# Ledger of designs, part 44: peptides against a protein of PDB entry 4QMF

Target 1, 175 residues: chain A of PDB entry 4QMF
Amino acid sequence: ESSFMTLFPKYRESYLKTIWNDVTRALDKHNIACVLDLVEGSMTVKTTRKTYDPAIILKARDLIKLLARSVPFPQAVKILQDDMACDVIKIGNFVTNKERFVKRRQRLVGPNGNTLKALELLTKCYILVQGNTVSAMGPFKGLKEVRRVVEDCMKNIHPIYHIKELMIKRELAKR

## One batch from the design tools (peptide; aimed at target 1 T115 H158 I160 K164)

Design b2_p26_4_s1 (made by RFdiffusion4, then SolubleMPNN; from b2_p26_4, 9 letters changed)
Fold by OpenDDE base, seed 4:
Structure b2_p26_4_s1 (fold): chain B 175 residues (1-175), chain A 26 residues (1-26)
Amino acid sequence: as target 1 above (175 residues)
Amino acid sequence: EEEEKKEKEEEELDKELQKLSEEILK
């Protein structure tokens, strides 16, 4: 039997408490057990003797990982679908200067979140920028593109270059 | 001097990206 544990920040505790019954219900469908430990600040998922899908535990692992990174449950739970993948991109270690970090992170979001929304559309992904991580959900191809744009942005490569490329690809795909 | 130029260039790219993003979202 397999188990995975993820720590979550304190500010996430209240939300996780409110949705944990929903998490439990979702995982019960797959005979995956789960535990929310408020003292440790952790979430755990584990297979049981009744688990029939050996791969679902990895999905469950990803679920709690996403939840720990502030992805809302209605979105995060989609990870349990076979066709859905995710990525949690750590962005906090690309730049040591805080102001530079904030600036580059903000560039990913853009005015009114338009850059992020555009990137979501182009990659067919859900993307959440939170703290030192970017969480993404979608097709593997799209996730790869998201990671590239995100990491390059943190490396001071302006997102516009990738956005233009993705736009071209999108237009070509329509025909 | 070079930093100022670089900053100005980035600002221009930011503006272009904004316009492009808006177009994508139409």
Scores: peptide ipSAE 0.620, ipTM 0.926, DockQ to the pose 0.919
OpenDDE base, seeds 1, 2, 3, 5: peptide ipSAE 0.614, 0.619, 0.615, 0.615; ipTM 0.926, 0.926, 0.925, 0.926

Design b2_p26_4_s2 (made by RFdiffusion4, then SolubleMPNN; from b2_p26_4, 8 letters changed)
Fold by OpenDDE base, seed 4:
Structure b2_p26_4_s2 (fold): chain B 175 residues (1-175), chain A 26 residues (1-26)
Amino acid sequence: as target 1 above (175 residues)
Amino acid sequence: SKKKEEEKKEEELDKELEELSKEILE
């Protein structure tokens, strides 16, 4: 049997408590067991002897990883779908200066979140910027594009260059 | 100064990005 555990920050506890029954029901469909440990501040998923698809445990792992990083359950649970992939991009280690970090992270989001929304549309991904991570869900190609834009932004490469490239690709795909 | 010039360039790119983002979202 396989198991995976993910720690979550304290501020996430209240929300996780409210949706854990939904998590349990979703995973029960695949005979994956799960545990929410409020003392340790962890989520655990594990296969059971009734688990039919051994690969689903990896998706369950990703589910709790996404939940730990503030992705809402209705979105995160989509990871259990066969055609859905995800990525959790650590952005906190690119810049040592906090002010510079905040500035670059904000640039990725943009005014009113427009940059992020545009990036979501262009990559066909869901993207959530929270703390020191960016969580993304979508097709593999889109996820690769998101990671590139996000990491480059943190490396002080302005998102405009990638957005223009993605716009061109989008227009070409419509033809 | 070089610093001021870089800041102005970034601001210009930020503005352009915002305009493009709005266009994409229309």
Scores: peptide ipSAE 0.647, ipTM 0.938, DockQ to the pose 0.919
OpenDDE base, seeds 1, 2, 3, 5: peptide ipSAE 0.642, 0.645, 0.643, 0.642; ipTM 0.937, 0.937, 0.937, 0.937

Design b2_p26_4_s3 (made by RFdiffusion4, then SolubleMPNN; from b2_p26_4, 8 letters changed)
Fold by OpenDDE base, seed 4:
Structure b2_p26_4_s3 (fold): chain B 175 residues (1-175), chain A 26 residues (1-26)
Amino acid sequence: as target 1 above (175 residues)
Amino acid sequence: SEKEEEEKKEKELDEELNKLSEEILK
């Protein structure tokens, strides 16, 4: 049997408590057991003797990882679908200066979230910027593009260059 | 100064990016 555990920040506790029954039901369909430990501040998923697909535990692992990083359950649960992948991009270690970090993170989001929404559309991904991580869900190709844009932005490469490239690719794909 | 010029360039790119983003979202 396989088991995975992830810690979650304190500010997520109330939300996780609210949706945990939904998490349990979703995982029960796959005979994956789960535990929410409010004392430790952790979520655990594990296979059971009734688990049919051994690979689903990896998706369950990803589910709790996404939930820990503020992805809402209705979106996060989509990770259990066969065609859905995810990525949690750590952005907090690219810049030591807090002000510079905040500026670059905000640049990724853009005014009114326009940059992020545009990036979501161009990559066909869901993207959430929260704290020191960016969570993304979508096709592998799109996720690769998201990671590149995100990390490059934190490395002070302006997102506009990648956005223009993705725009061209999108237009070509329509033909 | 070079720093001021870089800041101006970044602001210009920010504005251009926002404009492009809005166009993409239409």
Scores: peptide ipSAE 0.644, ipTM 0.937, DockQ to the pose 0.919
OpenDDE base, seeds 1, 2, 3, 5: peptide ipSAE 0.640, 0.642, 0.639, 0.639; ipTM 0.937, 0.937, 0.936, 0.937

Design b2_p26_4_s4 (made by RFdiffusion4, then SolubleMPNN; from b2_p26_4, 10 letters changed)
Fold by OpenDDE base, seed 4:
Structure b2_p26_4_s4 (fold): chain B 175 residues (1-175), chain A 26 residues (1-26)
Amino acid sequence: as target 1 above (175 residues)
Amino acid sequence: SKKEEEKKKEEELDKELDKLSKEILE
């Protein structure tokens, strides 16, 4: 049997409590057991003797990882689909200066979230910027593009260069 | 100064990015 555990920040506790029954039901369909530990502040998923697909435990691992990083359940649960992948990009270690970090993170989001929404459209991904991480869900190709844009942005490479490139690729794909 | 020039360039790129983003979303 395989088991995975992830810690979640305190501010997620109330939400996780609210949706945990939904998490349980979703995982029960795959005979994956799960535990929410409010004392430790952790989520655990594990296979059971009834688990048919051993690979689903990895998706369950990703599910709790996404939930820990503020991805809402209706979106996060899509990770259990065969064609859905995810990535949690750590952005907090690229810049030591807090002000610079905040500025670059905000640049990724853009005014009214327009930059992030545009990036989502161009990559066909869901993207959530929260704290020191960026969570993304979508096709592998799109996720690769998201990670590149995100990390480069934190490295002070302006997102506009990548956005222009992705725009061109999109237009070419329509033909 | 070089610093001021870089800041202005960055701000210009920010504005352009926002414009492009809006166009993409339309």
Scores: peptide ipSAE 0.658, ipTM 0.940, DockQ to the pose 0.943
OpenDDE base, seeds 1, 2, 3, 5: peptide ipSAE 0.655, 0.657, 0.654, 0.654; ipTM 0.940, 0.940, 0.940, 0.940

Design b2_p26_5 (made by RFdiffusion4)
Pose (drawn by RFdiffusion4):
Structure b2_p26_5 (pose): chain A 175 residues (1-175), chain P 26 residues (1-26)
Amino acid sequence: as target 1 above (175 residues)
Amino acid sequence: ELITEEELEELEEEAKEIAKEILEEE
């Protein structure tokens, strides 16, 4: 009955093609069927007659979505867990110009990826920047903070104010 | 315009100072 599909770019195809057997196995634990269409370049997840809890299909949809945005499989299967939520942030329709987009995304990740790592440490979330998207995984509150930072960064508001605020909040909680 | 590691370290120090001042006021 329930079926969700997503598209993936070609540079991702090789990785998925070699790790797909691991995906259908992880999904087999929940009795969710999955197909990988190479010509169309898509992934599909479906519920079956023998699926115990159909609602997990939502998580399965998130899994393949994370896989389409260059999130590594070992990190991605964690979405099939309970205390795990995700958020794939679209950053394409903020800037019409290409140069400015790269400027702000580069500002989002920063030198040596430090500021991006700092966000991971402060929001307690896994964050991955790829092309037109920023994929995040972890606690709901930290996810809200990540979306806030990313969206406010793709708009010309610098991430330094947010990082400082989160640092102050963390030290205040330390007390 | 980009945040360096040194700037992050400075921000961490500032955040510790500000947090200390706020806690003293409370």

Design b2_p26_5_s1 (made by RFdiffusion4, then SolubleMPNN; from b2_p26_5, 7 letters changed)
Fold by OpenDDE base, seed 1:
Structure b2_p26_5_s1 (fold): chain B 175 residues (1-175), chain A 26 residues (1-26)
Amino acid sequence: as target 1 above (175 residues)
Amino acid sequence: ELITEEDLEEIEKEAKEEAERILREE
């Protein structure tokens, strides 16, 4: 049997408790067992003897990883679909200066979140900027683009540059 | 959350305007 565990921050505890029955039901459909440990602050997923597709455990792993990084359950649970992939991009180590980090992270979001919304649309990905990570869900090709934009943003390349490129690419594809 | 494709044109317009603003300020 295969199992995966992820830790979650204390501030997520209340939310995870409220949605855990829904997590259990979603995973039960795939015969994946799950455990919420409030003492340790962890979530665990495990295959069972009834698990038909052994690869589903990897998606279950990703589910709890996304939940730990503040992705809402209604969005995170979509990871169990075959056509959905995810990426959790660590952004906290690109810049040592906190103020510079905050500024670059804010550029990724943009005014009124418009930069992030544009990126989501152009890549067909869900994107959540939270703390020291960016969580993304969508097609693999889109995820690759998201990672590039996010990392470059933290390297002081403004997201708008990539947005423009993606817009041009989209326009060309429509012709 | 992922917005609808119907809003793409509006967001693209805003993104273009923002891009132009940034380019003018650089």
Scores: peptide ipSAE 0.055, ipTM 0.635, DockQ to the pose 0.084
OpenDDE base, seeds 2, 3, 4, 5: peptide ipSAE 0.053, 0.037, 0.048, 0.034; ipTM 0.640, 0.640, 0.622, 0.592

Design b2_p26_5_s2 (made by RFdiffusion4, then SolubleMPNN; from b2_p26_5, 9 letters changed)
Fold by OpenDDE base, seed 2:
Structure b2_p26_5_s2 (fold): chain B 175 residues (1-175), chain A 26 residues (1-26)
Amino acid sequence: as target 1 above (175 residues)
Amino acid sequence: DLLTEEDLEKIEEEAREEAEKILEEE
């Protein structure tokens, strides 16, 4: 049997408590056990004797990973679907200067979140920028594109450049 | 960056317009 655990920050505790029954119900459908440890600040998922699909535990792992990074449950739970993948992109280590980091991270979001929204639409992904990570959910192709844009942004390549590229590619694909 | 601020603004506007079209298609 397999087990996975993830830690979550203290500020996430209250929310996780409120949705944990929903997490439990969602995972019970797949015969995956789960535990919220408020003392340690951890979430754990485990296979059971009744777990039929061995791959579902990996999705459960991803679920708790997403929840730990502030993805809301109604979105995060979609990871249990067969056609959904996710990525948690660490962005905090690209830039040492805090101000520069904040500026580059803000570029991913853009004015009124328009840059991020455009990227989400073009990649068919959900994207959440939170702290030192960017969480994304969607098709593998889209996730690959998101990771490229996010990492390049931290390397001082403006996301708008990639958005333009994605737009061009989309137009070409329609022809 | 190879793009000027003006270029970025134009691309952003185009991206917004396309995003709106995509939303309408869904």
Scores: peptide ipSAE 0.328, ipTM 0.838, DockQ to the pose 0.101
OpenDDE base, seeds 1, 3, 4, 5: peptide ipSAE 0.032, 0.034, 0.049, 0.091; ipTM 0.578, 0.606, 0.659, 0.623; seed 1 fails the geometry check

Design b2_p26_5_s3 (made by RFdiffusion4, then SolubleMPNN; from b2_p26_5 with E9K E10K L11I I18E K20E E21K)
Fold by OpenDDE base, seed 3:
Structure b2_p26_5_s3 (fold): chain B 175 residues (1-175), chain A 26 residues (1-26)
Amino acid sequence: as target 1 above (175 residues)
Amino acid sequence: ELITEEELKKIEEEAKEEAEKILEEE
């Protein structure tokens, strides 16, 4: 039997309580048990004797990790699909200055979220910028591109350069 | 080199237009 636990911040407690029945239902389809501990502030997923696919526990682990990082349940639950991967990119340690951090993080989103939307479309990923992390879901190739753009942004390389590069690559691939 | 705010805005607009086009094709 395998189990994984993830801590969540206090501000997520109310939301997690509201969706936990849906989490339970989604995991029950795969015979994965789950526990929400409000005292510890943790989520746990466990295999059962009825778990058929032993690899599904890793997806369940990723589900609770995404939920802990503010990904909404309707999006996070897609991680249980075979073709879906995820990445949680820590961005809080690239810059010591808070104002510089906020400015660089905002560049990932852009005006009206247009920079983020462009990046999502070009990489075929879902991307959520929240707090000290960027959560992404999609194909492995797209996730690799997202990580590069996000990390480079925190290193003061503007996302727009990568977006242009991705656009050019897309145009070349259609030819 | 640091891009100007005007250059950035242009690229963001182009990226948005391309993104919208992709969404319409899917």
Scores: peptide ipSAE 0.042, ipTM 0.587, DockQ to the pose 0.085
OpenDDE base, seeds 1, 2, 4, 5: peptide ipSAE 0.039, 0.036, 0.041, 0.039; ipTM 0.584, 0.586, 0.596, 0.580

Design b2_p26_5_s4 (made by RFdiffusion4, then SolubleMPNN; from b2_p26_5, 9 letters changed)
Fold by OpenDDE base, seed 3:
Structure b2_p26_5_s4 (fold): chain B 175 residues (1-175), chain A 26 residues (1-26)
Amino acid sequence: as target 1 above (175 residues)
Amino acid sequence: DLITEEDLKKIEEEAIKEAKEILEKE
């Protein structure tokens, strides 16, 4: 018997209410129970007596974690797939100056979201920059690269340098 | 710092464009 709970911010409530039936249906396939508590502002996932794979509860935990951090359901639900991992990178504690934080966070996104898209392509990950976190989904190797780029960006290393590095590595790997 | 934010954005846009082109070859 295992249970995990995640709090979500108030601004996420409306969306979560909208998609919760879909969450329930997705988890029911794995015999995982779930509860949305609007009073507390929490999501809970639980194993049941019919849960076959004990490891699926960890993926369910990750699902609600991703949803709490504004990842859309159609993307977040992919975490239930065997080959999909995720990471939620906290970025709010790297810089105390709010303006500097916002500027560095914006560098991850770049003009028209192009920087983020390039990182997604190069790492084969989904990446969402939201609030004080960056959520990523993909292969473990890609996630490790994303975390490096994100953290370095918050430490004032521009993502463009990592993008160039990743591009070079990709080209070299094709030889 | 050494380069203006505008200059950095231009460099970034060019690099991203190149990256996309490389990735689209696959």
Scores: peptide ipSAE 0.039, ipTM 0.569, DockQ to the pose 0.094
OpenDDE base, seeds 1, 2, 4, 5: peptide ipSAE 0.036, 0.033, 0.037, 0.033; ipTM 0.590, 0.578, 0.572, 0.607

Design b2_p26_6 (made by RFdiffusion4)
Pose (drawn by RFdiffusion4):
Structure b2_p26_6 (pose): chain A 175 residues (1-175), chain P 26 residues (1-26)
Amino acid sequence: as target 1 above (175 residues)
Amino acid sequence: SEEEEEEEELLEKALEELEEQLEEEE
């Protein structure tokens, strides 16, 4: 009955092609069927007659969505867990110009990826920047903070204010 | 712990990098 599909870019195909057996196995635990269409370049997840809880298909949809945005499989299967949520942030329709987009996304990740790592430490979330998207996984509150930072960064508001704020909040909680 | 110290050093460094980048943009 329930079926969700997503598209993936070609540079991702090889990785998925070699780890797909691990995906259908992880999904087999929940009795969710999945197909990988190479010609179309898509992934599809479906519920079956023998699926215990159909709602997990939503999580399965998230899994393949994370897989389409260059999130590694070991990190991605965590979405099938309970205390895990995700958010794939679209950053394409903020800037019409290409140069400025790269400027702000590079500002988002920063030198040596430090500022991006700092966000991971402060929001307690896994964050990955890829092409037109920023994929985030972890606690709901931290996810809200990540989306806030990313969206406010793709708009010309620098992430320094946010990082400082989160650092101050963290030290205040330490007390 | 050693890991917490490394994380604090990284955060201080990331903050310094952000301050320098904001000054360049201004």

Design b2_p26_6_s1 (made by RFdiffusion4, then SolubleMPNN; from b2_p26_6, 8 letters changed)
Fold by OpenDDE base, seed 3:
Structure b2_p26_6_s1 (fold): chain B 175 residues (1-175), chain A 26 residues (1-26)
Amino acid sequence: as target 1 above (175 residues)
Amino acid sequence: SAEEEENEKLLEEAIKELEKELEEEE
């Protein structure tokens, strides 16, 4: 049997409780068992004797990982689809100064979330900036682009430069 | 399509705001 566990922060507890029945139902379709431990603050997924596709457990692992990082269930559950991939980018270690960290993280979101929205559209990904991580869901090519932009942003390369580049590429592809 | 036009407008607005922000940070 294969099993994966992830911890979640306390502030996610209430939300996870409210959607856990939906998580269970979604995973039951694939014969994956799951457990929400409110004492430990953990989510666990595991294969059962009825699990047919051995690869689905990895997607279940990704599901709970995304949920732990504040991705809403209606979005996170899409990871169970065959054509959907995800990435959780750790951004907390790029800078030591807290103020600088917050500033650079905010650049990923931008005014009214416009930077993030633009990046989502250009990469065809869902992107959530939360705490010390950026969660992304989408095609592999798009995820690669997201990771580059996110990491470069934390390295003090403003996302606008990448966005402009992606826009140029998009226009060229239309020709 | 209407969706494409909306997305293009959104991108243009996003770029404009980002450029403004960049200028303010420099």
Scores: peptide ipSAE 0.123, ipTM 0.739, DockQ to the pose 0.834
OpenDDE base, seeds 1, 2, 4, 5: peptide ipSAE 0.118, 0.113, 0.121, 0.110; ipTM 0.736, 0.735, 0.736, 0.732

Design b2_p26_6_s2 (made by RFdiffusion4, then SolubleMPNN; from b2_p26_6, 7 letters changed)
Fold by OpenDDE base, seed 3:
Structure b2_p26_6_s2 (fold): chain B 175 residues (1-175), chain A 26 residues (1-26)
Amino acid sequence: as target 1 above (175 residues)
Amino acid sequence: SAMEKEEEELLKKALEELEKELKEEE
């Protein structure tokens, strides 16, 4: 049997409680068992004797990982689809100064979230900036681009340069 | 299409705001 566990922050507890029945139902379709431990603050997924696809447990692992990082269930559950991949990018260790960290993280979002929306559009990914991580879901190529932009942003390369590049590539692809 | 126009407008606005932000940060 294969099992994976992830911890979640306390502020996610209420939300996770409200959607856990939906998580259970989604995973039951694949004969994956799951447990929400409110005392420990953890989510666990595990294979059962009826689990047919051994790879689905890895997607279940990704599901709880995404949920722990504040991705809403209706979006996170899409990870169970075969054509959907995800990435959780740790951004908290690129800079030591808290103010600088917040500033660079905010650049990923931009005014009214427009920077993030542009990046999502150009990469065909869902992107959530939360705490010390950026969660992304989408095609592998898009995820690779997201990671590059995110990490470069934390390294003080403004997202605008990548967005411009992606826009140019998009226009060229239309020809 | 209408959707394409909306996307183009979104990208245009994003770039304008980003350029403004970048200039203000310099």
Scores: peptide ipSAE 0.251, ipTM 0.823, DockQ to the pose 0.843
OpenDDE base, seeds 1, 2, 4, 5: peptide ipSAE 0.241, 0.234, 0.127, 0.235; ipTM 0.819, 0.814, 0.700, 0.816; seed 2 fails the geometry check

Design b2_p26_6_s3 (made by RFdiffusion4, then SolubleMPNN; from b2_p26_6 with E2A E3K E12K L15I E20K Q21E)
Fold by OpenDDE base, seed 3:
Structure b2_p26_6_s3 (fold): chain B 175 residues (1-175), chain A 26 residues (1-26)
Amino acid sequence: as target 1 above (175 residues)
Amino acid sequence: SAKEEEEEELLKKAIEELEKELEEEE
């Protein structure tokens, strides 16, 4: 049987405990078993003999991955839908200087989160910037755009250039 | 529509803030 495990940071424990019954219920609909290990700080999903769709385990894997990266459950659980994809972009290794890292990461969010909201709107994705990762959920095309913007931002290309480009493309698509 | 207007305003505001931030960082 297929099984996947992910570790989560300690600060996420209290929240995961709170929503774990909801996780269990959501996965039970697909006959996927799950385990929250508070000692190890891990989440595990596994197929059962009753699992009908073998591909659902991959979505369950993505679910716990998203939850570990601070995506709230009501959003993360949408990954179980057939039309929903996700990406977890590791951003921690682009810059060695911590101050520069923080600065570039903050550019993705912008004042009052408006940069991120604009990017979400233009790509039709949900985007969460947390720690050393950016989690995104949405259509594949949008996810590709998000990854490009995020990685370029960490490479010192300001998100404004991509946002302007996406706005132009959006306007052209309305014609 | 009201939604479209809200989206447009959000985008305009985001660009203005980003441009200002970019100028301050240079």
Scores: peptide ipSAE 0.208, ipTM 0.801, DockQ to the pose 0.847
OpenDDE base, seeds 1, 2, 4, 5: peptide ipSAE 0.108, 0.196, 0.195, 0.203; ipTM 0.697, 0.795, 0.792, 0.800

Design b2_p26_6_s4 (made by RFdiffusion4, then SolubleMPNN; from b2_p26_6, 10 letters changed)
Fold by OpenDDE base, seed 3:
Structure b2_p26_6_s4 (fold): chain B 175 residues (1-175), chain A 26 residues (1-26)
Amino acid sequence: as target 1 above (175 residues)
Amino acid sequence: SEEEEKNEKLLEEAIKQLEEELEKEK
């Protein structure tokens, strides 16, 4: 039997408690067991003797990983679909200066979240910027594009340049 | 579709705002 565990920050505890029955129900459909440990601050998923698809445990692992990174359940649970992939991009190690880090991270979101929304539309991904990570869900091609934009942003390449490039590609594809 | 048109307008507005922000940072 396979099992995976992830820790979650204390500020997520209340929310996770609220949605845990829904998590359990979603995973029960695949005969995956799950445990929420409020003392340790962890989530665990594990296969059972009735688990049919061996690959589903990896998706369950991704589910709890996304939930730990503040992705809401109605979005995170979509990871259990066969055609849905995800990526958790670590952004905390690109810049040592805190103010510079915050500034570059804010560029990913942009004014009124418009940068992020533009990226989501162009890549057909869901994107959430939280703490030291960016969580993304969508098609593999879109995820690759998101990672490139996110990492380049942390390397001081403004997302607008990639957005313009993606817009041009989109227009060309319509012809 | 109507949704596509809304998304296109949103994208255009987003680009405009981003360009303005970029100029402010220079």
Scores: peptide ipSAE 0.146, ipTM 0.762, DockQ to the pose 0.823
OpenDDE base, seeds 1, 2, 4, 5: peptide ipSAE 0.141, 0.144, 0.143, 0.140; ipTM 0.762, 0.762, 0.759, 0.762; seed 2 fails the geometry check

Design b2_p26_7 (made by RFdiffusion4)
Pose (drawn by RFdiffusion4):
Structure b2_p26_7 (pose): chain A 175 residues (1-175), chain P 26 residues (1-26)
Amino acid sequence: as target 1 above (175 residues)
Amino acid sequence: SEEEEEEKEFLEKVIEELEEELEEEE
C-alpha cells in the first residue's frame, strides 16, 4: 500500500549500489520492501502484507532521503531508531546568484569545517552539507536550532551570533 | 574533563575565526 520514492544524483549511485544489500537487510527487520532503480536513478520504499507497524515507513522514507543527499549509511540507519529525527534543509532558493550562494554556504561550513563542527557540538546533531541541501540528524530541539542557523545563514546573517548564543546557553546550563 | 577542555578550546578558536571572517566582510 504505502510507498515513497526519492531521486538521487549520479555521483551517489556507485556508493548506494554497493551498500544496497545492507539497506534491504536493515529494512527487512521491519518488513519494508525497497527497490533501487538505476536507469531512473531512484530509490523506493514500500510497505508489505507482513509489516508490523506501517508508520515506520515514514522513517524508511527519511532513510532513503538521507541516502540521496550523501549521508553515509551507518549514520543514516540511525533514523530507524526511536529517539532519532532528521531534517533535510533545502538551501537552493535563497540566492539567485551562484557566487553568493557558494559564499554563504562556505560561510556555513567555514575554514576546515570548524564552524560546522562547532554547530554539531552545540546542537548535539549530526550535520552534513551537500550541494543544495544540509542534512541534519538528532534531537528535535537541536534540529530546530540547526535549521534556524542554516536558514539564517543562507540569508546574510552571520552564524557567529548564533554560535555565541548557544555557547552562552551551554555555559549557563553548566552552572 | 580533558575532553571538555579540548572542546572549550576548540570552540574558542572557532569564535576567533568567525570574528575574523565577519571583520573581513565588513

Design b2_p26_7_s1 (made by RFdiffusion4, then SolubleMPNN; from b2_p26_7 with E2K E3K E5K K8E E23K E24K)
Fold by OpenDDE base, seed 1:
Structure b2_p26_7_s1 (fold): chain B 175 residues (1-175), chain A 26 residues (1-26)
Amino acid sequence: as target 1 above (175 residues)
Amino acid sequence: SKKEKEEEEFLEKVIEELEEELKKEE
């Protein structure tokens, strides 16, 4: 049997308690067991004797990872779909200056969240900027692009340059 | 398509907004 555990921050506890029955139900369909430990502040997923698809445990691992990073359940649960992948990008280690960090992180979101929406559209991904991480869900190609944009942004390359590049690539792909 | 046109218009708007923001940062 395979098992994976992830820790979650204290501020997520209330939400996770609220949706845990839904998590359990979603994983039960795949015969994956799960445990929410409020004392430790952890989520665990486990294969069972009835688990048919051994690969689903990896998706379950990703599910709890996404939930720990503030992705809402209705979005996070889509990771259980065969065509859906995810990435959790750590952004907190690129810049030591807090003000600079906040500024660069805000560039990913942009005015009215439009930068983020543009990136989501161009990469066909869901993207959530939260704390010291960016969570993304979508096709592998899109995820690779998201990671590049996010990391470059934290390295002081403005997302606008990547948006323009992605737009050009999109137009070329139509031909 | 209509959807593609709307997406393109949105993207163009975003570029314009970001270009203005870049000018402010410079």
Scores: peptide ipSAE 0.661, ipTM 0.946, DockQ to the pose 0.775
OpenDDE base, seeds 2, 3, 4, 5: peptide ipSAE 0.659, 0.659, 0.660, 0.657; ipTM 0.946, 0.945, 0.946, 0.945

